# Designs tried in a protein design run: peptides against a protein of PDB entry 5IXI. Part 32

Target 1, 141 residues: chain A of PDB entry 5IXI
Amino acid sequence: TPLLDASSLEYLFAQGQYDLVKCLAPIRDPKTEQDGHDIENECLGMAVLAISHYAMMKKMQLPELPKDISYKRYIPETLNKSIRQRNLLTRMRINNVFKDFLKEFNNKTICDSSVSTHDLKVKYLATLETLTKHYGAEIFE

## One batch from the design tools (peptide; made by RFdiffusion4, then SolubleMPNN)

Design b2_p13_4_s3 (from b2_p13_4, 6 letters changed)
Fold by OpenDDE base, seed 3:
Structure b2_p13_4_s3 (fold): chain B 141 residues (1-141), chain A 13 residues (1-13)
Amino acid sequence: as target 1 above (141 residues)
Amino acid sequence: FWTPEEMSNRFFP
């Protein structure tokens, strides 16, 4: 696999976000109910990576982000629709866990470690490979 | 950062 320069990595990261959200790179079919939960958790994790990358690029701290920051624009549209159809308590739980995880990730992973925007892009694309049906081959072959 | 197993239990334990 040829080495990617910084410009190529930036392009693939941006395109990957678009493809995931717009379902142009559809997520893989779950094998079991637990596998479905794992896929959803990974998608929400992808939102954390995307938001954290955005914050770092803008040189913003987490408290400086809008208080209504959410996963809604950073996950597959199909998953977003599915979550919106769930009951209020479930949606509240997901929202709270997401906000707590985002905060924890920012404080413990981003601030306490030397994680860079480069690392976030690599992690995002690597996870995208495991989540989607065929997209990984386009990136790492 | 995390393994797939670690992420699997974050939102849906």
Scores: peptide ipSAE 0.049, ipTM 0.737, DockQ to the pose 0.117
Fold by OpenDDE base, seed 1:
Structure b2_p13_4_s3 (fold): chain B 141 residues (1-141), chain A 13 residues (1-13)
Amino acid sequence: as target 1 above (141 residues)
Amino acid sequence: FWTPEEMSNRFFP
Protein backbone atom coordinates (compact mmCIF):
# COMPACT_ATOMS: atom_id res chain seq x y z
CA THR B 1 0.00 0.00 0.00
CA PRO B 2 1.40 3.36 -1.00
CA LEU B 3 2.18 5.91 1.67
CA LEU B 4 -0.48 8.54 2.14
CA ASP B 5 0.67 12.05 1.40
CA ALA B 6 -0.94 15.13 2.91
CA SER B 7 -3.40 15.62 0.06
CA SER B 8 -4.56 12.04 0.16
CA LEU B 9 -4.93 12.18 3.92
CA GLU B 10 -7.07 15.31 3.72
CA TYR B 11 -9.33 13.72 1.16
CA LEU B 12 -9.70 10.46 3.04
CA PHE B 13 -10.36 12.21 6.33
CA ALA B 14 -13.12 14.35 4.85
CA GLN B 15 -14.66 11.45 3.00
CA GLY B 16 -14.36 9.21 6.03
CA GLN B 17 -16.32 11.63 8.17
CA TYR B 18 -19.06 11.77 5.58
CA ASP B 19 -19.15 8.02 5.14
CA LEU B 20 -19.35 7.38 8.87
CA VAL B 21 -22.08 9.93 9.58
CA LYS B 22 -24.18 9.02 6.55
CA CYS B 23 -23.71 5.32 7.28
CA LEU B 24 -22.18 4.71 3.88
CA ALA B 25 -19.52 2.95 5.89
CA PRO B 26 -21.74 1.18 8.40
CA ILE B 27 -20.37 0.34 11.80
CA ARG B 28 -19.57 -3.28 12.42
CA ASP B 29 -22.01 -5.60 14.11
CA PRO B 30 -21.40 -5.95 17.83
CA LYS B 31 -20.34 -9.38 18.99
CA THR B 32 -21.63 -8.82 22.53
CA GLU B 33 -23.49 -6.18 24.49
CA GLN B 34 -20.20 -4.86 25.82
CA ASP B 35 -18.83 -4.79 22.30
CA GLY B 36 -21.80 -2.66 21.35
CA HIS B 37 -20.96 -0.24 24.12
CA ASP B 38 -17.35 -0.18 22.96
CA ILE B 39 -18.45 0.64 19.42
CA GLU B 40 -20.68 3.48 20.60
CA ASN B 41 -17.89 4.85 22.79
CA GLU B 42 -15.53 4.83 19.85
CA CYS B 43 -18.12 6.62 17.72
CA LEU B 44 -18.43 9.33 20.34
CA GLY B 45 -14.65 9.48 20.43
CA MET B 46 -14.68 9.99 16.69
CA ALA B 47 -16.92 13.00 17.26
CA VAL B 48 -14.34 14.41 19.66
CA LEU B 49 -11.64 13.96 17.05
CA ALA B 50 -13.72 15.59 14.34
CA ILE B 51 -14.69 18.58 16.46
CA SER B 52 -11.15 19.04 17.74
CA HIS B 53 -9.79 18.88 14.22
CA TYR B 54 -12.30 21.47 13.09
CA ALA B 55 -11.42 23.76 15.96
CA MET B 56 -7.70 23.44 15.27
CA MET B 57 -8.14 24.11 11.58
CA LYS B 58 -10.16 27.23 12.33
CA LYS B 59 -7.79 28.24 15.13
CA MET B 60 -10.68 28.38 17.57
CA GLN B 61 -10.81 27.53 21.23
CA LEU B 62 -13.66 25.43 22.55
CA PRO B 63 -15.51 28.42 24.00
CA GLU B 64 -15.49 29.96 20.55
CA LEU B 65 -17.32 27.01 19.05
CA PRO B 66 -21.09 27.21 18.68
CA LYS B 67 -22.84 26.76 21.99
CA ASP B 68 -24.89 23.92 20.56
CA ILE B 69 -21.82 21.91 19.61
CA SER B 70 -22.57 18.26 20.14
CA TYR B 71 -21.83 14.78 18.93
CA LYS B 72 -25.09 14.71 16.96
CA ARG B 73 -23.61 15.77 13.63
CA TYR B 74 -20.42 13.75 14.00
CA ILE B 75 -21.65 10.24 14.75
CA PRO B 76 -23.48 7.73 12.58
CA GLU B 77 -27.04 8.84 11.96
CA THR B 78 -28.29 5.47 13.13
CA LEU B 79 -26.50 5.85 16.44
CA ASN B 80 -27.80 9.38 16.85
CA LYS B 81 -31.35 8.16 16.33
CA SER B 82 -30.76 5.39 18.83
CA ILE B 83 -29.44 7.77 21.48
CA ARG B 84 -32.39 10.11 20.98
CA GLN B 85 -34.73 7.25 21.83
CA ARG B 86 -33.06 6.54 25.16
CA ASN B 87 -34.38 7.84 28.44
CA LEU B 88 -33.63 11.31 29.75
CA LEU B 89 -31.08 10.24 32.33
CA THR B 90 -29.08 8.30 29.78
CA ARG B 91 -29.10 11.18 27.33
CA MET B 92 -28.05 13.59 30.05
CA ARG B 93 -25.17 11.34 31.03
CA ILE B 94 -23.98 11.00 27.46
CA ASN B 95 -24.18 14.74 26.93
CA ASN B 96 -22.30 15.55 30.11
CA VAL B 97 -19.61 12.94 29.60
CA PHE B 98 -19.12 14.04 26.02
CA LYS B 99 -18.71 17.68 26.98
CA ASP B 100 -16.27 16.77 29.72
CA PHE B 101 -14.29 14.49 27.45
CA LEU B 102 -14.14 17.08 24.70
CA LYS B 103 -12.85 19.66 27.15
CA GLU B 104 -10.35 17.24 28.65
CA PHE B 105 -9.13 16.17 25.24
CA ASN B 106 -8.67 19.75 24.14
CA ASN B 107 -6.78 20.80 27.24
CA LYS B 108 -4.63 17.77 27.93
CA THR B 109 -4.18 16.17 24.53
CA ILE B 110 -4.35 19.00 22.03
CA CYS B 111 -2.77 21.79 24.03
CA ASP B 112 -0.39 19.98 26.35
CA SER B 113 0.67 17.05 24.18
CA SER B 114 1.01 19.06 20.97
CA VAL B 115 -1.16 16.75 18.92
CA SER B 116 -1.36 17.96 15.33
CA THR B 117 -4.22 17.89 12.86
CA HIS B 118 -2.23 15.25 11.03
CA ASP B 119 -2.27 13.05 14.11
CA LEU B 120 -6.02 13.50 14.46
CA LYS B 121 -6.65 12.49 10.86
CA VAL B 122 -4.50 9.40 11.18
CA LYS B 123 -6.20 8.40 14.42
CA TYR B 124 -9.62 9.03 12.90
CA LEU B 125 -8.99 6.92 9.83
CA ALA B 126 -7.35 4.14 11.79
CA THR B 127 -10.32 4.01 14.17
CA LEU B 128 -12.75 4.19 11.27
CA GLU B 129 -11.14 1.10 9.78
CA THR B 130 -11.71 -0.87 12.97
CA LEU B 131 -15.21 0.50 13.56
CA THR B 132 -16.72 -0.24 10.18
CA LYS B 133 -17.33 -3.50 8.39
CA HIS B 134 -15.02 -3.15 5.41
CA TYR B 135 -13.97 0.49 5.16
CA GLY B 136 -10.28 1.20 4.84
CA ALA B 137 -9.28 -2.33 4.01
CA GLU B 138 -7.49 -1.26 0.86
CA ILE B 139 -5.79 1.60 2.67
CA PHE B 140 -4.41 -0.20 5.70
CA GLU B 141 -3.76 -3.69 4.33
CA PHE A 1 -3.77 9.57 22.72
CA TRP A 2 -6.22 7.14 24.23
CA THR A 3 -6.33 3.39 24.42
CA PRO A 4 -9.33 1.44 23.20
CA GLU A 5 -9.99 0.46 26.80
CA GLU A 6 -10.06 4.07 27.93
CA MET A 7 -12.56 5.00 25.24
CA SER A 8 -14.71 1.90 25.56
CA ASN A 9 -15.38 2.60 29.24
CA ARG A 10 -15.82 6.35 29.12
CA PHE A 11 -19.40 6.87 27.96
CA PHE A 12 -20.96 3.53 28.79
CA PRO A 13 -19.21 2.00 31.81
Scores: peptide ipSAE 0.049, ipTM 0.736, DockQ to the pose 0.117
Fold by OpenDDE base, seed 5:
Structure b2_p13_4_s3 (fold): chain B 141 residues (1-141), chain A 13 residues (1-13)
Amino acid sequence: as target 1 above (141 residues)
Amino acid sequence: FWTPEEMSNRFFP
């Protein structure tokens, strides 16, 4: 994998978020039901990365984030539509788990291990490669 | 941060 400078990483990270959410870089087709769950989990994980990066850039603590913070703006639009079609209990579970994950990531990963915004960008792009159909080839070529 | 296995089972175990 080629070494990217800070400016290049910043650009690719921003573009990657846009492409993922807008489905310009579509997620790969699930091979099984479990694979579908894995894909959704990874997407929600990427939302945590994106939100955490935003918070760090704004020098905001998790409790200071808007109360309406959610994964909805940070996952593929198609996935968001799919989740909204599920029953209330399922949606509640997803929301609760996401909030817990975000809290855990902030407390245990960012604070304890001193993860930088640089690290978040790298992991985001690396995950994007595994999640999408062909985007990885362009990033890491 | 997390392993793929951990991610795959977090939201939909």
Scores: peptide ipSAE 0.048, ipTM 0.734, DockQ to the pose 0.119
Fold by OpenDDE base, seed 2:
Structure b2_p13_4_s3 (fold): chain B 141 residues (1-141), chain A 13 residues (1-13)
Amino acid sequence: as target 1 above (141 residues)
Amino acid sequence: FWTPEEMSNRFFP
C-alpha cells in the first residue's frame, strides 16, 4: 500500500464514502449466506467509522450529534432499502445493536485510545477494499 | 478496532 499524504487521504476517504453509499462502488457478491451477513455487518461498521469521523471533525460528542443520525445515510443505498424491507423486530435489533456499537466505539476506541481521524480514514479505505468488487484495487495497487 | 470475526456476529449472528 502506497503512502498517502493527508490531502490525498482526505480526498479518497470522501470519495470512498460517496461511492459506497451511492453504490458507484458496488459491494462484492456474497459467496454464501453467511458471507452476505458478514458484508452487511462490515457495511454497518463502516457507518460507525464515518459517523465517528464526522463527530471528531466537528469536535462533538455523540450525544451532541443530531438525533436523526443513523446508519441509513452511511451504508449502501441498496442495503438500506433491503433493511427497511425486513420485519420490525429485525430492524429494531439492527438499530439497537448499531446504537450500542457506536456508543461503545466512541467511548472505548475514540475517547479511551489514541485513535485519530487519520486512523479512521485508513481503516475505512482498507475495509472498503475488502467490500467492493474492484474499487479497492484502484486505491491500494 | 475490531476483527472481522467479531463484526461478523454482531448484527447477524
Scores: peptide ipSAE 0.049, ipTM 0.734, DockQ to the pose 0.116

Design b2_p13_4_s4 (from b2_p13_4, 7 letters changed)
Fold by OpenDDE base, seed 1:
Structure b2_p13_4_s4 (fold): chain B 141 residues (1-141), chain A 13 residues (1-13)
Amino acid sequence: as target 1 above (141 residues)
Amino acid sequence: FWTPEEFSNRFFP
């Protein structure tokens, strides 16, 4: 497939976020219970990528982000609804692990390894292609 | 970024 220029990559990244959250690009069906966990983990990882990209674009650090920052608006709506229905301890664990992972990613990946916004877009779209049923087939084929 | 082993079981071990 042809290489994507910066403008095309920016467009696809923005559209991909919308499609994932709004379930226009539905996540693939799990083949096993563990596969289901992997899918949900990847979705939460996508939230980390999206938030980190936003912070980098705005030249903001994590403490400068809204205090209520969470995965809720950056994961598929179906998954968000599912998580909200889980018990308190599970929700607390997810929240804590997410915050820790976001912090770790920011410190070790973004700051230490000098990952660029370009890299985040590429990773996001590549993950989106593997995570969803049919999205991106024509782009990454 | 991360390998599947490093990431896949972080939230739901």
Scores: peptide ipSAE 0.041, ipTM 0.714, DockQ to the pose 0.118
Fold by OpenDDE base, seed 3:
Structure b2_p13_4_s4 (fold): chain B 141 residues (1-141), chain A 13 residues (1-13)
Amino acid sequence: as target 1 above (141 residues)
Amino acid sequence: FWTPEEFSNRFFP
């Protein structure tokens, strides 16, 4: 694995977010129903990383972010459409769990640790490689 | 950060 400098990592992180959301880097096909749930969980986790990175870059706390902040702009468009088609109770659960997890992540992982924006980018790209079919192979080869 | 086991079924238990 080649050593990436700060500028290269910044570029790859930005491009990776775009490719994931726009489905230019499509997520892998689930092998089972449980695998499908795991994939969706990881995608929502990617949203947490992206939002946390944004907040850190802007030096903002979660209460300072827009009240309607959600995973919708940070997950694959296909997954977002799928979630929107689910029943109200399921959507409410996803929204609540996401909000709680985002808060917990920022409090315990970001604020109470030495996690930096660099660490978030690395984790994001590493997870992106595992979620997508062929994306990231060149980076982690 | 989370491990795959820790993050599993977080949103869809």
Scores: peptide ipSAE 0.040, ipTM 0.712, DockQ to the pose 0.115
Fold by OpenDDE base, seed 2:
Structure b2_p13_4_s4 (fold): chain B 141 residues (1-141), chain A 13 residues (1-13)
Amino acid sequence: as target 1 above (141 residues)
Amino acid sequence: FWTPEEFSNRFFP
């Protein structure tokens, strides 16, 4: 694995977010139903990373973020459409769990464990590799 | 950041 400088990492992180959301880097095909759930969970986790990174870059606390902050713009568009088609109770559960996890991540991981934006980018890209079919193979192999 | 036990089944147990 090559060592990436800060500028390269910033570029790859930005491009990776775009590719994931726009499905230019499509998520891998699930092997089982549970695998599909795992993939969706990880995608929602990616949203937490992206939002947290954004907040840190803007030096904003989580309560200072727009009240309508959501995973919707930070996950693959196909997944977002799928979630919107699920029943109300399921959507409520996803929304609540996401908000709670985002809050917990902000308070306990970012604020208490000295996680940097650099760390978030690395984690994001590493996860992106596991989620997508062929994305990042040239970088992480 | 998180373990599979803590997160993998958080949204879809």
Scores: peptide ipSAE 0.042, ipTM 0.719, DockQ to the pose 0.119
Fold by OpenDDE base, seed 4:
Structure b2_p13_4_s4 (fold): chain B 141 residues (1-141), chain A 13 residues (1-13)
Amino acid sequence: as target 1 above (141 residues)
Amino acid sequence: FWTPEEFSNRFFP
């Protein structure tokens, strides 16, 4: 893995978010149904990282974020479309689980530990490598 | 940050 200074990391993090959401860095094809679930879980995790990073950069607490904050702007557009096609109960479950996890992550991981925006960027990019087909090689080779 | 148990399969178990 190449050594990334702060400016390079900031650039790659911003670009990675854009590429993931816009599907310019397409997520890998699932090998099994369970693998598909794992991929979707990781994408939702990416949303948690991105939102938490945003909040930290703005020096905002979770209650200060819009009440309707969701994963929708922070996951691949293709996945967002797929989720919207699922039944109401499933979508409600996803929304509730996401909000709960976001709260838990910020309370127990961000506040209890000294996790920084730097750490979030590193985790984001590392996960992006595992999720995408070719973009990981572009970043880390 | 999180272990696979804490994160994986949380949304789609």
Scores: peptide ipSAE 0.042, ipTM 0.717, DockQ to the pose 0.143

Design b2_p13_5_s1 (from b2_p13_5, 5 letters changed)
Fold by OpenDDE base, seed 4:
Structure b2_p13_5_s1 (fold): chain B 141 residues (1-141), chain A 13 residues (1-13)
Amino acid sequence: as target 1 above (141 residues)
Amino acid sequence: SLDDFLEKVRHRP
């Protein structure tokens, strides 16, 4: 992978978020049902990374985040639409899992200062490469 | 599980 300075990394991180959410960098097609679940989990993970990065940049603690914080703005719009089609109980489960994950990630990683905003950007872009069809290749090849 | 999800986020893909 090419060496990226801080400014380039910041730009790519911001652009990557936009492209993922707007489906300009579409996620890869699932090969199996399990692969589809893995892709969704990765997208939710991406949302946690993005939100955590946002919180760190704003110097906000998790309790200071809006109560209605959601993955919706941080995952591909196509996936968001898919989740909306699921029944209420399933959506509630997803919401709870996400909130729990965000809380645990914050407590075990962010609050411990074991992960920096730099680390989050690197992880985000690395995951983006594996998650999307061709966008990652465009960045790193 | 939640732990599996956390592990996916923490470790390199």
Scores: peptide ipSAE 0.031, ipTM 0.679, DockQ to the pose 0.147
Fold by OpenDDE base, seed 2:
Structure b2_p13_5_s1 (fold): chain B 141 residues (1-141), chain A 13 residues (1-13)
Amino acid sequence: as target 1 above (141 residues)
Amino acid sequence: SLDDFLEKVRHRP
């Protein structure tokens, strides 16, 4: 595994977010229905990591974030379009689960200062490699 | 489940 300095890691993290959302690094094909569900959950997890990183960089707590914060701008556009086509009950469930998870992650992980912005970037990029078809092949060994 | 979701995010490679 290559050794990355702080500047390189920051660059790769920013580029990785862009590539995931814009589908320049497309999500891998699901092997089963359960695998598809797992991939979707991992994408929502990526949104939590991205939002938490933003909050930490701005020295903001979750209650200080906009009340209408959502996963919509932090997941692949294809997945976002898919979710928007689902019925109201399903969309409400996804929104509630995401908000509850974001709150719990912030309270139990971020507020305790047990996780740094560095840790979030590393976790994000590592997960990105497993989620996408070919991303990081030139960077990760 | 929510717990499974947390486990996936908290796992460190």
Scores: peptide ipSAE 0.031, ipTM 0.678, DockQ to the pose 0.146
Fold by OpenDDE base, seed 5:
Structure b2_p13_5_s1 (fold): chain B 141 residues (1-141), chain A 13 residues (1-13)
Amino acid sequence: as target 1 above (141 residues)
Amino acid sequence: SLDDFLEKVRHRP
């Protein structure tokens, strides 16, 4: 991986979020059904990273986050569409699990300052590289 | 299943 200064990292993080959500950097094809679930989980993880980064940058505590905070605008649009097609109970489960984990992540990792915004950007981009078909080659080659 | 979601993200960057 290339050595990136703060400005470059900030740019790549912003662009990477846009590319992932807009499917300009499409997620890789699943090898199996379980792999598909893993990819989905990684995407939801990316949403946690992005939201947490936003919260940290805005110095927002968890209670200050919107009650309807969601992964919807932080995951690939294709995945969002897929989730919206699932039945109500499934969607409720996804929402609840995501919300609970976001809470846990912020309380245990973000609030105690064990993770910095820099760390989140690095992990986001590293995960993006493994998750997408071609984006890694574009950025880290 | 979303069981692996917690494990994957729980690892610190």
Scores: peptide ipSAE 0.036, ipTM 0.693, DockQ to the pose 0.132
Fold by OpenDDE base, seed 3:
Structure b2_p13_5_s1 (fold): chain B 141 residues (1-141), chain A 13 residues (1-13)
Amino acid sequence: as target 1 above (141 residues)
Amino acid sequence: SLDDFLEKVRHRP
């Protein structure tokens, strides 16, 4: 990323999070049912990246995060509303799966590698480009 | 699956 200094990257990362959650950069339409499931998982992945970045910036380990940490504030509001409409058991399953994802990501990627906050920002923005309809063009073209 | 998810999200050095 020789074209972006640290300040610019920090700005783009913050703006990208806002645009994804507020659906100013809407996620792409699913091509199939399986594609829809993949998009949902990618959104949950974005939440994992954002939370991990936050934890690293605060110099906190995963067990030090609030016990009620969730994806709700880190995914598109449209997807969050969709999940809220699902039955209790399904929502509980999603919550548990996300917690497992977050824990495993922390153990297998954050703790076991030299991943930096810079790396997380780059990964976040790159994923945002592929996940949304036109945001990639707005940021990288 | 968890493995598929981690592959997509994990940093690739």
Scores: peptide ipSAE 0.031, ipTM 0.667, DockQ to the pose 0.123

Design b2_p13_5_s2 (from b2_p13_5, 6 letters changed)
Fold by OpenDDE base, seed 2:
Parts: structure tokens; sequence; C-alpha cells
Structure b2_p13_5_s2 (fold): chain B 141 residues (1-141), chain A 13 residues (1-13)
């Protein structure tokens, strides 16, 4: 991958978040049912990275974040619409699983290691390349 | 599992 300075990386990270959520960089088509489930989990992972990055930039711990923190504004709008149409029990399960994953990520990765905002941006953009149809070619061209 | 998810998120390219 090409070497990026701090300003370029910040720009690409912000643009990548916008393109993923607004579906300007659409997620790839699933090859199987299991692949579709993996894609959804990757999207939830992207939300964890984005929220954790925000928290670190604002010098906030997870308990200091709003109690209603959610993945809804950090995943593709198409996936968010799909989740909204699922039954109440399914939506509750997804919400609980996400909150648990976010908590464990912050405790075991952010608080207990030297992971930086730089590392989160790199991981986000690398995952974005594998998750979307054609966006990777633009970033690493 | 939770551990599998965390590993996927933490894994460096």
Amino acid sequence: as target 1 above (141 residues)
Amino acid sequence: SLDDFLEKVKHRP
C-alpha cells in the first residue's frame, strides 16, 4: 500500500466513511448466505472502528458516550433499512451483540494496548477495500 | 463468536 501522510489519511478516512454510509461505494454482492452474514458483521465492525476513533479523538471512554450509541449512522444505509424491517427480537439481538462487541473492543484493544487513531484509520480503509465493489481501486491506485 | 469478531477487527492487513 502507498505511504500516506497524516493529512491525506485523515481525508481518505472521512471520505471513506461518507461513501460507505451513503452507498456511494456499495458493498460487494454476497457469494453465499454465510458470505452475506460475514459482510453484515464486517459492516458492524466498521461501525465499531468509527465510533472508537470518534471517542479517542474526543478523549472519551465508552461509559462517557451517549447511552443510545448505535451502529445506525455508521453502516450502509441499505443495511440499516434491512435491519429496520426485521422483527423486534432480531433487532434487539443485533443491538445487544453490537453493544457487547463495542464494549469488549474498547476494553481490550483501546484501553489495554497502544492502538492509535492512525491504526484505526488504516484498518478502516483496508477493510473498506475488501468490503466494497470498486472503491479499493480509487484509494490504492 | 465474540473472540472471532474481535480478531477480525484487530487483525492488521
Scores: peptide ipSAE 0.027, ipTM 0.658, DockQ to the pose 0.132
Fold by OpenDDE base, seed 1:
Structure b2_p13_5_s2 (fold): chain B 141 residues (1-141), chain A 13 residues (1-13)
Amino acid sequence: as target 1 above (141 residues)
Amino acid sequence: SLDDFLEKVKHRP
């Protein structure tokens, strides 16, 4: 495994976000329907990590983020399209739960300084490895 | 269900 210094980690984190959202690193095929739900939830989790990292880097709290902040730009485009095709109540539920969790994550993790940007990058890349088909093999060869 | 989302992403302070 290659030694990932701070510069390498920053690069891989940025590239990983891009590859996930643009589906250049496609998410793995679900083995079951429940596995599919787990994959979607992991993607939403990736959005929380990405947004939180962004906020920390900009030294911003959640209330200072744009009012329209959401998971939409931080999940695979294919998943975003899928969610947009779901019924209104489902979309509302996803939006509300995501917003509530993002707030909670920010308050308990970011505001309390219990997690660093380094920690978020590591968790993001680790999750990306399990979430995508072959990206992990490329990075952690 | 989004319950697994909360469980998987939560970080203990």
Scores: peptide ipSAE 0.032, ipTM 0.677, DockQ to the pose 0.131
Fold by OpenDDE base, seed 4:
Structure b2_p13_5_s2 (fold): chain B 141 residues (1-141), chain A 13 residues (1-13)
Amino acid sequence: as target 1 above (141 residues)
Amino acid sequence: SLDDFLEKVKHRP
């Protein structure tokens, strides 16, 4: 893998978010039902990374995060549509788990400063490579 | 499951 400078990393991170959400870099096809769940979990994880990075860049405290913040704008649009088709209780569960994890994760990233914005970008791009069909290969291979 | 979500996100490559 080539060494990425700070500017290149920032660009790739921003572009990767856009491509993932807009499905320009489509997620890989699930091989099994469990694989599909794993893909969804990874996408939700990507949302946590993206939101946390945003919060850190804006120097936002946890109470300053919008109470209605959600994964919807940070996951593939196709997955968002799929989740909206789930029953109300399932959607509520997803929302609650996501919010709880986001809070916990942000405590470690923003408050404890154990994770840097650089770490988040690297983790995001690395996950993007494994999650998408060919986008990651085009960037890192 | 959603419980797997927590474990996957915590994992660092």
Scores: peptide ipSAE 0.032, ipTM 0.676, DockQ to the pose 0.139
Fold by OpenDDE base, seed 3:
Structure b2_p13_5_s2 (fold): chain B 141 residues (1-141), chain A 13 residues (1-13)
Amino acid sequence: as target 1 above (141 residues)
Amino acid sequence: SLDDFLEKVKHRP
């Protein structure tokens, strides 16, 4: 929000990442199977935002990131465990789709538009509110 | 799909 100074926004962004990954702000329950898939996709999107923010802060292009960069440390631990239990072909698909998405996000959004780390933090926190059960209420009510 | 995923996450002006 426009009322948050840079220090406050940085704090909330860092804490939000921690709370999402550690499941202190648990993701909402899916209403349907399709809703479950949508939630997973949103979580993977959160990982893209977090990784992109990291890359921008370090002034690194995505191809310069380690080749083993993954969503694993940037999504809820419960979801990560669920994905690891799926069969090899499914996991390979998810990994490939994520890498492709990360690349496309960088090429078509980060590089092609004036997106700042500020914008990523705001988008992250806004998505966190819609994705989690009660965290949005704690921060935005 | 990848395009649907991009639409959800992509930053908009």
Scores: peptide ipSAE 0.030, ipTM 0.659, DockQ to the pose 0.138

Design b2_p13_5_s3 (from b2_p13_5, 8 letters changed)
Fold by OpenDDE base, seed 2:
Structure b2_p13_5_s3 (fold): chain B 141 residues (1-141), chain A 13 residues (1-13)
Amino acid sequence: as target 1 above (141 residues)
Amino acid sequence: SLDDFLEKVKNRK
């Protein structure tokens, strides 16, 4: 992958978040049913990255994170609509898994500082490239 | 995958 300066990386990260959520960079078509589940999990992971990055930039600690933070504003709008249509038990499962993932991930980012905001941006963009149909083709080889 | 990424983070500690 090419090396980007700080300003370019910041721009691409911000634009990538917008493109993913607004479906300007649509997620790829699932190859199988299991692939569809994997895509959803990756989207939820993208939300974890985005939220963790936000928290680090704002110098927030784990207890300071709002308890009502959810994936809803950080995943593709189409996926969010799909999840809303699922039954209560399914939605509860997704919420619980996400919260557990976010908590665990933040222990390594906000608390331990093992991961930097730079690392999060790189991982986000790299995942975005694999998750979407044609996005990132000019950036990643 | 992000699971792999999380695993790598754990291994850094």
Scores: peptide ipSAE 0.067, ipTM 0.715, DockQ to the pose 0.126
Fold by OpenDDE base, seed 5:
Formats: sequence, structure tokens, C-alpha cells
Structure b2_p13_5_s3 (fold): chain B 141 residues (1-141), chain A 13 residues (1-13)
Amino acid sequence: as target 1 above (141 residues)
Amino acid sequence: SLDDFLEKVKNRK
């Protein structure tokens, strides 16, 4: 894999977020029903990474994050539309699980400082490579 | 997965 300097990593991370959300780098086709669920969970995980990175870059503490923060702007638009079409109870469950996940992750990133912004960018791009159809070739050759 | 990543972070402490 190519050695990326800080500037290149910043660019790729920003572009990767945009490409994922706008479906310019479409997520891979599920092979099974369970695979589809795994893909959705990975997308929600990507949202956690992106939000946590944002909070760290802005030097925000967990209580300073908006209470209504959600995955909606950080997952593929197609997936967001799909979730919005699900029944109320399902959407409530997804929201609650996401909030709990975000809280736990932020405890280890913002509060404990055990993860750096660099780590988050690398993890995000690595996951993006496995999640999307062709984007990995652009990042890691 | 993200869960695996979190576990690795915990193990670094």
C-alpha cells in the first residue's frame, strides 16, 4: 500500500465520506440476508467513526454533542431512505442502538483519548474499502 | 469490524 502523508490522508478521508454518503462509492451487493444486515451495521459504524472524528477535531466533549445527533447524514443516502421507510418501532430501535454505540465509542476516543484522529481516518478508509464495490482500488491500490 | 477495533483499543490500555 502507498505511504500517505497527513495531507493526503485528510483528503482521502474527506472524499471517502462524501463518496459513501452520496453513493458515488456504492456499497457492495449483499450475498445473503445476513450479509445485508452486516453491511447496514458497518454503515452505522462508519457514522460513529465520522462523528467521533468530527468531535475530536473540534475538541468537543461528549456532552457538547447535539442530543439529536444521528447517523442520517453519515450513511449512504440509499440506506437512509430505506431506514426511513421502516416502521416506527424499528426506527426507534436503530436510533437507540446507534446512540448507545456512539456513546460507548466516544468514551474511548474523546474521554480516554485512546484513539487518535489518525486512527479513525485509517479505520474509516479501511472499512470503506471492504464495504464498497470499487473504492478500495483507489485508496490502497 | 468496529467491534474488533474497539477491542483492540481496549487491549492497548
Scores: peptide ipSAE 0.070, ipTM 0.721, DockQ to the pose 0.117
Fold by OpenDDE base, seed 4:
Structure b2_p13_5_s3 (fold): chain B 141 residues (1-141), chain A 13 residues (1-13)
Amino acid sequence: as target 1 above (141 residues)
Amino acid sequence: SLDDFLEKVKNRK
């Protein structure tokens, strides 16, 4: 893998977010139902990474995060549509789990400063490689 | 997973 300088990493991170959400880099096909759930969880994880990175870059504190912050703008549009088709209780559970996950993760990033924005970008791109069909191969091979 | 990632980062420091 080529060495990525800071500027290249920033560019790839931004482009990767756009490509994932807009499905220009489509997520891989699930092999099983459980694999599908794993893919969804990874997508939600990607949203946590993206939001946390945003918060850190904006130097936002935890209480400053919007209470209505959601994964909707940070996951593939196809997955967002799928989630909207699920029943109310399921959607409520997903929302609650996501908010709890985001809060816990932000305690380790914004509050504790255990994770840097650099770490988040690297993790995001690495996960993007495993999550999408061929986009990661185009970038890292 | 992100939990694994956090653990790895913690171990690096």
Scores: peptide ipSAE 0.062, ipTM 0.725, DockQ to the pose 0.104
Fold by OpenDDE base, seed 3:
Structure b2_p13_5_s3 (fold): chain B 141 residues (1-141), chain A 13 residues (1-13)
Amino acid sequence: as target 1 above (141 residues)
Amino acid sequence: SLDDFLEKVKNRK
């Protein structure tokens, strides 16, 4: 694969976020119920990466982010619709899980300034390849 | 996974 410069990486990261959320790069089919849960957790992880990248670009700390910031706009729309159909207690659990993910990432990574926006883009695209059906093949072949 | 990534970042200190 050819070497990616900064502009190319920025483009691929932006396009990858769009494709994941809009389901143009659909997530892979779960093999088991547990695999389905793992896929959802990875999607929540992708949301953490995307939000953290946004926060770093804006030079914002986690408490400075809008209160309504959540996983909803950073995960596949199909998954978001599925979550909204679940009962209140389940949705509360998912919200808490995501909140914990974001808090942990902020405490261990963002606040320590040990990870750059470049690192987040690379991690995002690498995870996108493993999470989706065909998007990884289109980019990394 | 996110956990693996967090662990790698933590070990950079």
Scores: peptide ipSAE 0.064, ipTM 0.710, DockQ to the pose 0.100

